Peptides against a protein of PDB entry 3MAZ. Designs and how they scored, part 13

Target 1, 99 residues: chain A of PDB entry 3MAZ
Amino acid sequence: VLNPMPACFYTVSRKEATEMLQKNPSLGNMILRPGSDSRNYSITIRQEIDIPRIKHYKVMSVGQNYTIELEKPVTLPNLFSVIDYFVKETRGNLRPFIC
Target 2, 99 residues: chain A of PDB entry 3MAZ as posed
Amino acid sequence: VLNPMPACFYTVSRKEATEMLQKNPSLGNMILRPGSDSRNYSITIRQEIDIPRIKHYKVMSVGQNYTIELEKPVTLPNLFSVIDYFVKETRGNLRPFIA

## One batch from the design tools (peptide; made by RFdiffusion4, then SolubleMPNN)

Design b1_p11_4_s3 (from b1_p11_4, 6 letters changed)
Fold by OpenDDE base, seed 5:
Formats: sequence, structure tokens, C-alpha cells
Structure b1_p11_4_s3 (fold): chain B 99 residues (1-99), chain A 11 residues (1-11)
Amino acid sequence: as target 1 above (99 residues)
Amino acid sequence: PLVAAPDGLEE
């Protein structure tokens, strides 16, 4: 059965996502989670470029697309594309958290 | 390039 959501999607809070990433960094460093509003999501990442840093991004549902709330917003057709964007933009530094 | 918007944090 195909998963309608990206593999790194978990129904967890900001705090829980942070704890998941900190506890098992070998499983990935990016989680997609429900946002505070219905149909919206958030991306939580943990990068270790210099020191471990937790960042959160809003992914807003806009019509049939999704907009990543970056300094320069990016609109994509689906959540799989959103995950792909984060992976590609960081040249593989970000990897979906898979457990 | 992955700079979140000022209000990009999600509770």
C-alpha cells in the first residue's frame, strides 16, 4: 500500500520532532509534521554544519500547492516535492527521518 | 538559501 504522505511525516509536535531528531540522528535529520492550522505543515530539521542547530519552516497550503515560508518563498505541487526541495537544496545534507 | 521567514517558526 502506497503512503499518501512522505515517509518522514509524523503526527508529532515541534518538541517531539526535535527530540526524535536528537535521539536518533543516524535515521535522518528532517521531519514533516502537522502545522498549527489544518492543511498546513511544518518542517523541522537538525543540521550539524558547525554546531547542532534546530530549524523550523512553515509549509502553507495554497490552493492545490504548498508554499515553503522561506525568506524567498518557494511554491511546489505536493509534499513529496517539498521534501525533495529540502534534500536537493542542501545537496543531500538534509535527509528524511526514517524509522 | 534555506532561510526561514521571520514568522516561519511553527509551534
Scores: peptide ipSAE 0.243, ipTM 0.786, DockQ to the pose 0.240
Fold by OpenDDE base, seed 2:
Structure b1_p11_4_s3 (fold): chain B 99 residues (1-99), chain A 11 residues (1-11)
Amino acid sequence: as target 1 above (99 residues)
Amino acid sequence: PLVAAPDGLEE
């Protein structure tokens, strides 16, 4: 049983997420997806600052929180906060993929 | 500042 998930969450693979972002960039450039391990997730983004770049971030379930595996890790209370962090940190450059 | 950790590249 899962609580409500962020709108940009899709049960897709890394490859599928990449394809979704490439095919419909107007719908957003950030997807939350299941990680390779249970209860962990991954964030796939496609930024077009200079050239299109696909990047993946690991979001680890730690206790009742989630840690984004960044050079300087960030721990947040829920997945909605994780999405918010990516949007805020990039000043809106990253937007959740909504289809 | 969104620099993934060396182990941050998830599958």
Scores: peptide ipSAE 0.241, ipTM 0.789, DockQ to the pose 0.233; fails the geometry check
Fold by OpenDDE base, seed 4:
Structure b1_p11_4_s3 (fold): chain B 99 residues (1-99), chain A 11 residues (1-11)
Amino acid sequence: as target 1 above (99 residues)
Amino acid sequence: PLVAAPDGLEE
């Protein structure tokens, strides 16, 4: 069965996402979650390059695409591509949280 | 790198 949402998508709040990542870092360090309003989303990550750092990114629904609100915005065709972008951009440092 | 916009943090 085709799942329209990435495996790391969870219907959780910012706080819950942070707790999930902190509790089980071996399962991944990136979560996609619902935005606070409308058809938008947020990405919560926990990187441990030097020290543990929690960061959040807005993923805005724009037409049929999605724009990651970075200093240099990136627009992609679907949420799977959004997850892929985070993985590739960090050369594998970020991995989807699979529980 | 992956740097969020100034208002990138959201619930």
Scores: peptide ipSAE 0.239, ipTM 0.784, DockQ to the pose 0.244
Fold by OpenDDE base, seed 1:
Structure b1_p11_4_s3 (fold): chain B 99 residues (1-99), chain A 11 residues (1-11)
Amino acid sequence: as target 1 above (99 residues)
Amino acid sequence: PLVAAPDGLEE
């Protein structure tokens, strides 16, 4: 079976993504969702380091690559790499939400 | 603590 999108991708809104993460934290804390613009995406995370914190990141489609809009932008070849980046950057603290 | 990379633009 061909999987063109990461398993943590859901066609949900910012609000719905937040609710999903809050409702079932044991399933993961990171969701990839459609952005407000065509071909762009957003990452919603919920980290519980000190207190629960929800954050949203913009993932822009640039040519055949994707750029995570961070203070220091990171450009990657595909969405799977984007998810991998968030996982590795946090040393596993962030895990894709799988339901 | 393991925190995500520097904040980017929110969407």
Scores: peptide ipSAE 0.190, ipTM 0.777, DockQ to the pose 0.712

Design b1_p11_4_s4 (from b1_p11_4, 6 letters changed)
Fold by OpenDDE base, seed 5:
Structure b1_p11_4_s4 (fold): chain B 99 residues (1-99), chain A 11 residues (1-11)
Amino acid sequence: as target 1 above (99 residues)
Amino acid sequence: SLVAAPDGLEE
């Protein structure tokens, strides 16, 4: 069956996403999850560049596109592109959590 | 480089 969502999408809360990333860091360090509002999403990451750091990003649905709420917002056509952006921007440091 | 906006945190 075709999966219309990125592989790292899970219907979990902010807290659950954090726990998933902490429990199994070898499976990846980035999760896409539902946002507090319908049609919006959040990205939770756990980077270990210096010390383990949990960060959350808001991904807002804008028309048919999605905007990552960064200091300088980035708008992309779909959620797959959003995941790709995080991977590419960090040169592979961020990897989708796959279980 | 990925700096979230102040309002970018989601509950």
Scores: peptide ipSAE 0.246, ipTM 0.784, DockQ to the pose 0.241
Fold by OpenDDE base, seed 3:
Structure b1_p11_4_s4 (fold): chain B 99 residues (1-99), chain A 11 residues (1-11)
Amino acid sequence: as target 1 above (99 residues)
Amino acid sequence: SLVAAPDGLEE
């Protein structure tokens, strides 16, 4: 039995994720999606601090944990924690995209 | 403060 995935998880490509965020910014600005390799994921965000900016982050499955490929990597126990990290680190600027 | 690693981009 598969555990539930974060609400902002969608089986979409990088391009589709970008389009979703651009089309409906009021629904959120962060999407979790499948990575190019099995068991890995990617985060696509669209922040509007000064101008709209699209960024992508790699989330690597390492053992039973996940590591966000940041300049200073962060390892967390599950994908829910990964989403929580992005929200808290930006003090709420990033919000999961809820379609 | 969220700076991706140089190879942190994934399509």
Scores: peptide ipSAE 0.247, ipTM 0.787, DockQ to the pose 0.240
Fold by OpenDDE base, seed 1:
Structure b1_p11_4_s4 (fold): chain B 99 residues (1-99), chain A 11 residues (1-11)
Amino acid sequence: as target 1 above (99 residues)
Amino acid sequence: SLVAAPDGLEE
């Protein structure tokens, strides 16, 4: 079975992604969505450490890789690795939203 | 606390 995109990928807007995460926090707190430009993406997260906080990250397609636009950019080979990065960096605090 | 990596540019 082919799985070209991560399970937490949804063709939704920034606003819709935020609403999804707020409405069903038990399903996960991280969504991958289309970016403003073709072949680029965005990650929307909702962390509840002190209070609920929504943040968005830009994921740029660069050649055959993807670069997460962080203060110190991180380049990875595919979108699955991008999701894995967010999970690992937060030691599991971030989990892909599975609907 | 377990916070995501440094903020990136939003889109």
Scores: peptide ipSAE 0.195, ipTM 0.773, DockQ to the pose 0.694
Fold by OpenDDE base, seed 2:
Structure b1_p11_4_s4 (fold): chain B 99 residues (1-99), chain A 11 residues (1-11)
Amino acid sequence: as target 1 above (99 residues)
Amino acid sequence: SLVAAPDGLEE
């Protein structure tokens, strides 16, 4: 089966993504969604380290790659790698939201 | 505890 998008990708708004993560935290805490611009994306996360915290990250399409707009930007070859980066960088604290 | 990478620009 061809899967062109990560399993945690949903065509939802920032608000909807936040609500999804808040409503069902057991399903994961990271959502990939369309960005403000057609070819860009956003990552919405909900971490519960001390208190629940919602954060949003830009994932910018740059040529054939994607750049995560972090304080120190990270460029990766595809969206699957973007998801992998968030998982690895947090040592598994972030997990893709799977309905 | 596990903390995410440095904050990025909001969208």
Scores: peptide ipSAE 0.178, ipTM 0.765, DockQ to the pose 0.744

Design b1_p11_5_s1 (from b1_p11_5, 6 letters changed)
Fold by OpenDDE base, seed 3:
Structure b1_p11_5_s1 (fold): chain B 99 residues (1-99), chain A 11 residues (1-11)
Amino acid sequence: as target 1 above (99 residues)
Amino acid sequence: MKVAMPDGLEE
């Protein structure tokens, strides 16, 4: 049984996610999308700190949890927590893309 | 101050 997905989840490719964020930055700068494997996901972000930078992160399903593949991996209980982590980690600079 | 998300494994 699937729970609702985060509002910034879109069934788009890496390329499409990049284009969405570049085209409408006012709608947010973070997208959750399908990963290359069945229960894995990817996060695409576009941060404008010094210059616009696009980055992609692997979010791996591990048991009943999810691990964000950072230099020091972070494991969370659900995808909503994953989105929350990105927002809090950047002190609000990252915001879910809401179309 | 703007905080950048740290690097990780790319997907």
Scores: peptide ipSAE 0.589, ipTM 0.929, DockQ to the pose 0.837
Fold by OpenDDE base, seed 2:
Structure b1_p11_5_s1 (fold): chain B 99 residues (1-99), chain A 11 residues (1-11)
Amino acid sequence: as target 1 above (99 residues)
Amino acid sequence: MKVAMPDGLEE
């Protein structure tokens, strides 16, 4: 039994997430998905700054927290905070994909 | 101005 997850969480692969974002960009441009390991996650984004760019970030569980594997790692207490960070960091350009 | 996420380690 899983605790509540962010609205943009989907049990999809990297490829599927990419396709979802490309197919329906109006629904959002950020997806949280299972990572390669049981307690880790990945975030797939599709930003259109100059041209559409798809990137995938590792979100690693560390104890009871989560670390976003950025050049300068950011550790947060839960996945909701992780999503919030992505939204705020991009000043709203990233929005959770809501299907 | 649109802000891009910084680079990170990809999954």
Scores: peptide ipSAE 0.605, ipTM 0.932, DockQ to the pose 0.853; fails the geometry check
Fold by OpenDDE base, seed 4:
Structure b1_p11_5_s1 (fold): chain B 99 residues (1-99), chain A 11 residues (1-11)
Amino acid sequence: as target 1 above (99 residues)
Amino acid sequence: MKVAMPDGLEE
């Protein structure tokens, strides 16, 4: 049986994800979505520190792990860990979008 | 202090 996906996963496009985050910022500011290629994903975030900033990150499936394509790549065992990384890296500023 | 995510490859 396949494990469930993180709560902030939505089968939406890059544009739709951006619109979701902009429309309801109180629900969270991070969305996990399908990537352009099978088995890969993307994370869209909207951080509002100085000004609102939208960014999209590539999460590549590598073997049984996932690598976040940062300047210094980070490899994690599952998508839940990927979400956790974004939350912890920003000390809680990023929160999964839950609608 | 609020922390911003660093840059990465866009998708």
Scores: peptide ipSAE 0.514, ipTM 0.915, DockQ to the pose 0.852
Fold by OpenDDE base, seed 1:
Structure b1_p11_5_s1 (fold): chain B 99 residues (1-99), chain A 11 residues (1-11)
Amino acid sequence: as target 1 above (99 residues)
Amino acid sequence: MKVAMPDGLEE
């Protein structure tokens, strides 16, 4: 039993997330999934800027917050804020995958 | 213009 999670959260592997995004790009291009360690997560995205590019980001649970492991790390209070950050950072190019 | 997400540590 989990607390409410972002709509783009799926209990899938890195490979499965990649396949989901490639198969149905019209449904969104960002997935939140379980990380390799307990209480950590990963974000898989598929952006088509010049060519399609798949990237995976680490979202680390730190205390009661979450830190997106970017070159310049960003710490946010919850996973909903994490998703929002990805959307805003890309000016809406990234959209949560909803099926 | 489409904006790419910055690079970071990969899972």
Scores: peptide ipSAE 0.602, ipTM 0.931, DockQ to the pose 0.856

Design b1_p11_5_s2 (from b1_p11_5, 7 letters changed)
Fold by OpenDDE base, seed 4:
Structure b1_p11_5_s2 (fold): chain B 99 residues (1-99), chain A 11 residues (1-11)
Amino acid sequence: as target 1 above (99 residues)
Amino acid sequence: MMVAAPDGLEE
């Protein structure tokens, strides 16, 4: 079945995403969600390295691509690549939340 | 060592 969205995409708010990650950390620690504006997205993560840290990233739709708003922005061709970027960048510490 | 997520502009 063709799924145009990553498995960790949920139509939830910033607060809801945070709660999801906190309640079920064993299911993953990264959620993709709708941004405040159409065609934009946000990524919420909960990383437990020294202490639990919640972060929210902007993923901006730019033409046919997506730009992750990092100190050094990264532009990728699709949302699947965005998820992959976070997984690879953290050597697997970040994992998509799958419930 | 556990790798932290990159620094970014928060939504």
Scores: peptide ipSAE 0.536, ipTM 0.913, DockQ to the pose 0.851
Fold by OpenDDE base, seed 3:
Structure b1_p11_5_s2 (fold): chain B 99 residues (1-99), chain A 11 residues (1-11)
Amino acid sequence: as target 1 above (99 residues)
Amino acid sequence: MMVAAPDGLEE
């Protein structure tokens, strides 16, 4: 069973995600994309605080949950929660890329 | 205040 995916999910590569965020920053600055393994995902962000910075995160499937590979890993129940985590942690600076 | 995303392990 395939459940609905977050609106910022796109079947794009690391490079394509970076280009999308750079081309249309007004549409958001966070993309969820497929990982190397079919069960895993990656998050690509572009923040403009001092200068534009691109970062990529690994989101690993662990049982029925997902773990964001951070210095201190964070485990969440679904991909929507993963997106929410990034939004909340940055107090809204990160926003899902909606196209 | 603009909050930077958390530090993590990149692909």
Scores: peptide ipSAE 0.540, ipTM 0.912, DockQ to the pose 0.829
Fold by OpenDDE base, seed 1:
Structure b1_p11_5_s2 (fold): chain B 99 residues (1-99), chain A 11 residues (1-11)
Amino acid sequence: as target 1 above (99 residues)
Amino acid sequence: MMVAAPDGLEE
């Protein structure tokens, strides 16, 4: 079965993504959503380490790749790799939100 | 220990 987008991708707004993560934290804490511009995306996360913290990242489409706008930018070949990056970097603390 | 997400620019 063809799956062109990561399972945690939802066509929701910044606000809606935040609400989804807050309402059902047991389902995951990371959402991929449409960005403000065509072909760009945003990642919304909710981590509860010391206190609940919501963060939003820009994922820019560059050619056939995607660049996560971090202090030290990271470029990856596809959106699945973008999700994987966040999972690995946090040693599994971040998990895709599966509704 | 839980690891915080990397530092990035706010969307």
Scores: peptide ipSAE 0.539, ipTM 0.913, DockQ to the pose 0.838
Fold by OpenDDE base, seed 2:
Structure b1_p11_5_s2 (fold): chain B 99 residues (1-99), chain A 11 residues (1-11)
Amino acid sequence: as target 1 above (99 residues)
Amino acid sequence: MMVAAPDGLEE
């Protein structure tokens, strides 16, 4: 069966996502979740470089693409590419949370 | 080397 959403997508709140990442860091440190609007999403990450840092990014649906609200915005064709972007940009430090 | 995630505006 084809899964149309990335494996790290969970229908959880901002708070729940944070708790998931904090509770089981060995399972990954990046979650894709529903945004405030129906067609928008959010990325929650927890990186432990110097100290644990939780960040939340907006992933906005723009036409048929998605824009990650970064200081320098990045537009990608699908949510899988969004996840891939975060993995590649951090050279694997960010990994999708797989429960 | 561990790379920090890009800077962005908080959701």
Scores: peptide ipSAE 0.539, ipTM 0.912, DockQ to the pose 0.848

Design b1_p11_5_s3 (from b1_p11_5, 7 letters changed)
Fold by OpenDDE base, seed 2:
Structure b1_p11_5_s3 (fold): chain B 99 residues (1-99), chain A 11 residues (1-11)
Amino acid sequence: as target 1 above (99 residues)
Amino acid sequence: SMVAAPDGLEE
């Protein structure tokens, strides 16, 4: 039994996530999706600061926590915190994609 | 001003 997932979680591929963000940027610019491995996840973002930039982050399940694979890794207690981290770090520029 | 997402290791 899985606990509730963040609203921006979609069971989509890397390519599909990219297409979703490109097609409907007004709905948000951040998607959480299944990672390459069963218990890991990925974050796909699309920021339009100077030019549109797509990035994909690895969110690794480590014990009961999650580590975002950044240049300086960040470990958080749950996926909601992962989403919150990206929102806060970008001062709200990143927003969860909500269909 | 808009803040870019942190640098990370691409999937």
Scores: peptide ipSAE 0.562, ipTM 0.915, DockQ to the pose 0.859
Fold by OpenDDE base, seed 1:
Structure b1_p11_5_s3 (fold): chain B 99 residues (1-99), chain A 11 residues (1-11)
Amino acid sequence: as target 1 above (99 residues)
Amino acid sequence: SMVAAPDGLEE
């Protein structure tokens, strides 16, 4: 079975992604969605460490890879790796939203 | 303790 996109990918807007995460936090706290430009994406997260915080990251398509726009940019080979990066960096605190 | 997501540029 082909799985071209991560399970947490949804064709939703920035606002819709935020609402999804707020409404059902038990399903996960990270969503991958279409970016403003063609072939680019955005990551929306909702972490509840001290208080609930929503953040949006830019994931830019560069050649055959993807670069997460961080203070220190990280380039990865595919979108699955992008999701994995966020999971690992937060030691599992961030989890893909599975609806 | 829980780890915060990395700092980055917002969309």
Scores: peptide ipSAE 0.561, ipTM 0.918, DockQ to the pose 0.845
Fold by OpenDDE base, seed 4:
Structure b1_p11_5_s3 (fold): chain B 99 residues (1-99), chain A 11 residues (1-11)
Amino acid sequence: as target 1 above (99 residues)
Amino acid sequence: SMVAAPDGLEE
């Protein structure tokens, strides 16, 4: 069984993700990518509120859920919810990168 | 104003 992945998921490295967001900011400012190992993932964002800021979040697979490594961790049921969380939390400022 | 992403532990 192959489960679908969010549209902003790309099999790219941390560096490649950063370059993608910098090159085409009009396509979105958030991507989901494979983590360093196993079933974990990372979220790379590029926000331009005051100045451009790149951040990389850890999304850890915990059982059948996913935990975003924030100062106050948030656990969600799937990767789609993880993307939704960032969109909602920033009132739409963060948008999935669609290439 | 625009809302910044939450603070978290970077990879």
Scores: peptide ipSAE 0.563, ipTM 0.917, DockQ to the pose 0.854
Fold by OpenDDE base, seed 3:
Structure b1_p11_5_s3 (fold): chain B 99 residues (1-99), chain A 11 residues (1-11)
Amino acid sequence: as target 1 above (99 residues)
Amino acid sequence: SMVAAPDGLEE
């Protein structure tokens, strides 16, 4: 059984995700996409604080959880929580990209 | 001010 995916999940490449965020920044600045491996994912963000900055994070499937590859890894129970983490961590600056 | 996303291992 596969539960629904977060609204900001798109089956796009790293490049496509970057272009989506650059083209329509008003729709959000965070995308969840397939990773290199079957059960892994990647998060692409675009923040415009001082200058536009694109970052890509690895979200690894670990057991029944997901670990965001940060300097200090964070493990969460599902992908919705992963998105929530980024939103909360940036106090709302990061918002899921919604077409 | 705005908070930057955390530092992490890039894909």
Scores: peptide ipSAE 0.563, ipTM 0.917, DockQ to the pose 0.844

Design b1_p11_5_s4 (from b1_p11_5, 6 letters changed)
Fold by OpenDDE base, seed 5:
Structure b1_p11_5_s4 (fold): chain B 99 residues (1-99), chain A 11 residues (1-11)
Amino acid sequence: as target 1 above (99 residues)
Amino acid sequence: SMVAMPDGLEE
């Protein structure tokens, strides 16, 4: 049995995620991907505030929760909540990449 | 106005 993952989850590398977001910005600007460690993840975003900027965030598995490694870390109960956090914090500017 | 995400640890 495989637990459901957010729709913007893709088994891609940092480089591939960057290319996906750059190639089709109309499909969204946020990707969840596997991290460098087995139970960790990364969020890749492309925001166009002043100029297009690509950023990558660590999402660390901590017990049954996940911590977004911001300068002020945020802990959430699941990966869906992680995606929701990015959407809400940017007031909808970040949208999950749906291919 | 649009809100940018703050910096964090990257990978």
Scores: peptide ipSAE 0.586, ipTM 0.927, DockQ to the pose 0.836
Fold by OpenDDE base, seed 2:
Structure b1_p11_5_s4 (fold): chain B 99 residues (1-99), chain A 11 residues (1-11)
Amino acid sequence: as target 1 above (99 residues)
Amino acid sequence: SMVAMPDGLEE
């Protein structure tokens, strides 16, 4: 069966995503979730480099692409590429949450 | 070394 969404996509709230990552850190530390708007998304991450830090990023649907709202925005062709970017940018520290 | 994601607009 074709899966049109990344495996770490969950229809959860900002709070729920945070709780998922905190409760089961061994399953991953990155979740893709619905954003405030219909065609936008959010990425919730939990990195514990010095201390555990939860951050939420806006992933805006722009035309047929997606823009990660970083200080220096990054535009990618699909959500799979968005997830890949987070993984590569952190050299594997970020891993999609899989349960 | 571990790399932290940079800051961005929060959602």
Scores: peptide ipSAE 0.583, ipTM 0.927, DockQ to the pose 0.856
Fold by OpenDDE base, seed 4:
Formats: structure tokens, sequence, C-alpha cells
Structure b1_p11_5_s4 (fold): chain B 99 residues (1-99), chain A 11 residues (1-11)
């Protein structure tokens, strides 16, 4: 049985995630999706601080934790914490995409 | 001002 996933998790590709965020920005600007390899994930975001920017972050499964591949890697205990990190780090600018 | 996430791109 698959454990509960964050509400912004969707089984979509990089391209699909980008399109989702672009088409419905009012629903949020952050999506968690499967990575290229099993047990790994990717976070796709669309921030409009100066101009719209789409970025994709690697979230690597390491043991029972997850590491966000930032310039300064951050390791967290679960995917919910990963989403929370992105929200807090941007002081609320990033919000999970909820259909 | 709004805060942008730092770099850390997917392969």
Amino acid sequence: as target 1 above (99 residues)
Amino acid sequence: SMVAMPDGLEE
C-alpha cells in the first residue's frame, strides 16, 4: 500500500507539470512529481518575481529521508516536509498546486 | 519582497 502523498503530487511528466502551472497559476505554483528514477522525485515550480521562471528540483530518496538538491542540499524526513520547506523558504510565495 | 528559490536544477 502506497503511503499518503502531498496534495500537490501528480503522476505527470516535466512538460505536463509545466503546462499545468502555466495554465492555472491561481491553483498554485508548485508540483511534486515522479523523478526519472524510481523512489526519486522532482519539484517543479513557477515563480513570477521578476519574470515567470520554471525550475525543476531533484528530490532524492536517501534511506528513509529525502534530500533536496539545492546548491546547499537539505535533507528532510518526508515529502510533506519537503513541500513545507519550499513554502517556508519562499515565505509563502510557493504554494502547492491543488486542482 | 518575494523570495526566490535558489538554484538546484533537475538533471
Scores: peptide ipSAE 0.583, ipTM 0.926, DockQ to the pose 0.818
Fold by OpenDDE base, seed 1:
Structure b1_p11_5_s4 (fold): chain B 99 residues (1-99), chain A 11 residues (1-11)
Amino acid sequence: as target 1 above (99 residues)
Amino acid sequence: SMVAMPDGLEE
């Protein structure tokens, strides 16, 4: 079975992604979605550390890799690695939204 | 403790 995209990828808007995470937090708190430009993506997360916070990150396609637009950019070979990065960086606090 | 992702907001 082919799985070209991470399980938490949904063809939804910024607003829709936010609503999904808010309505069903038990299903996960991270969504990968299409970006504003072709071949680029966005990551929407909802973390409840002190208070619930929604954040959106740019994931830019650069050649055959992807760069997460953080203060210190991180470049990875594929979108699966991008999702893995978010999970590991937060020590498992971020989990892909599985609907 | 839980770790928050650093800043890097979408345009």
Scores: peptide ipSAE 0.576, ipTM 0.924, DockQ to the pose 0.821

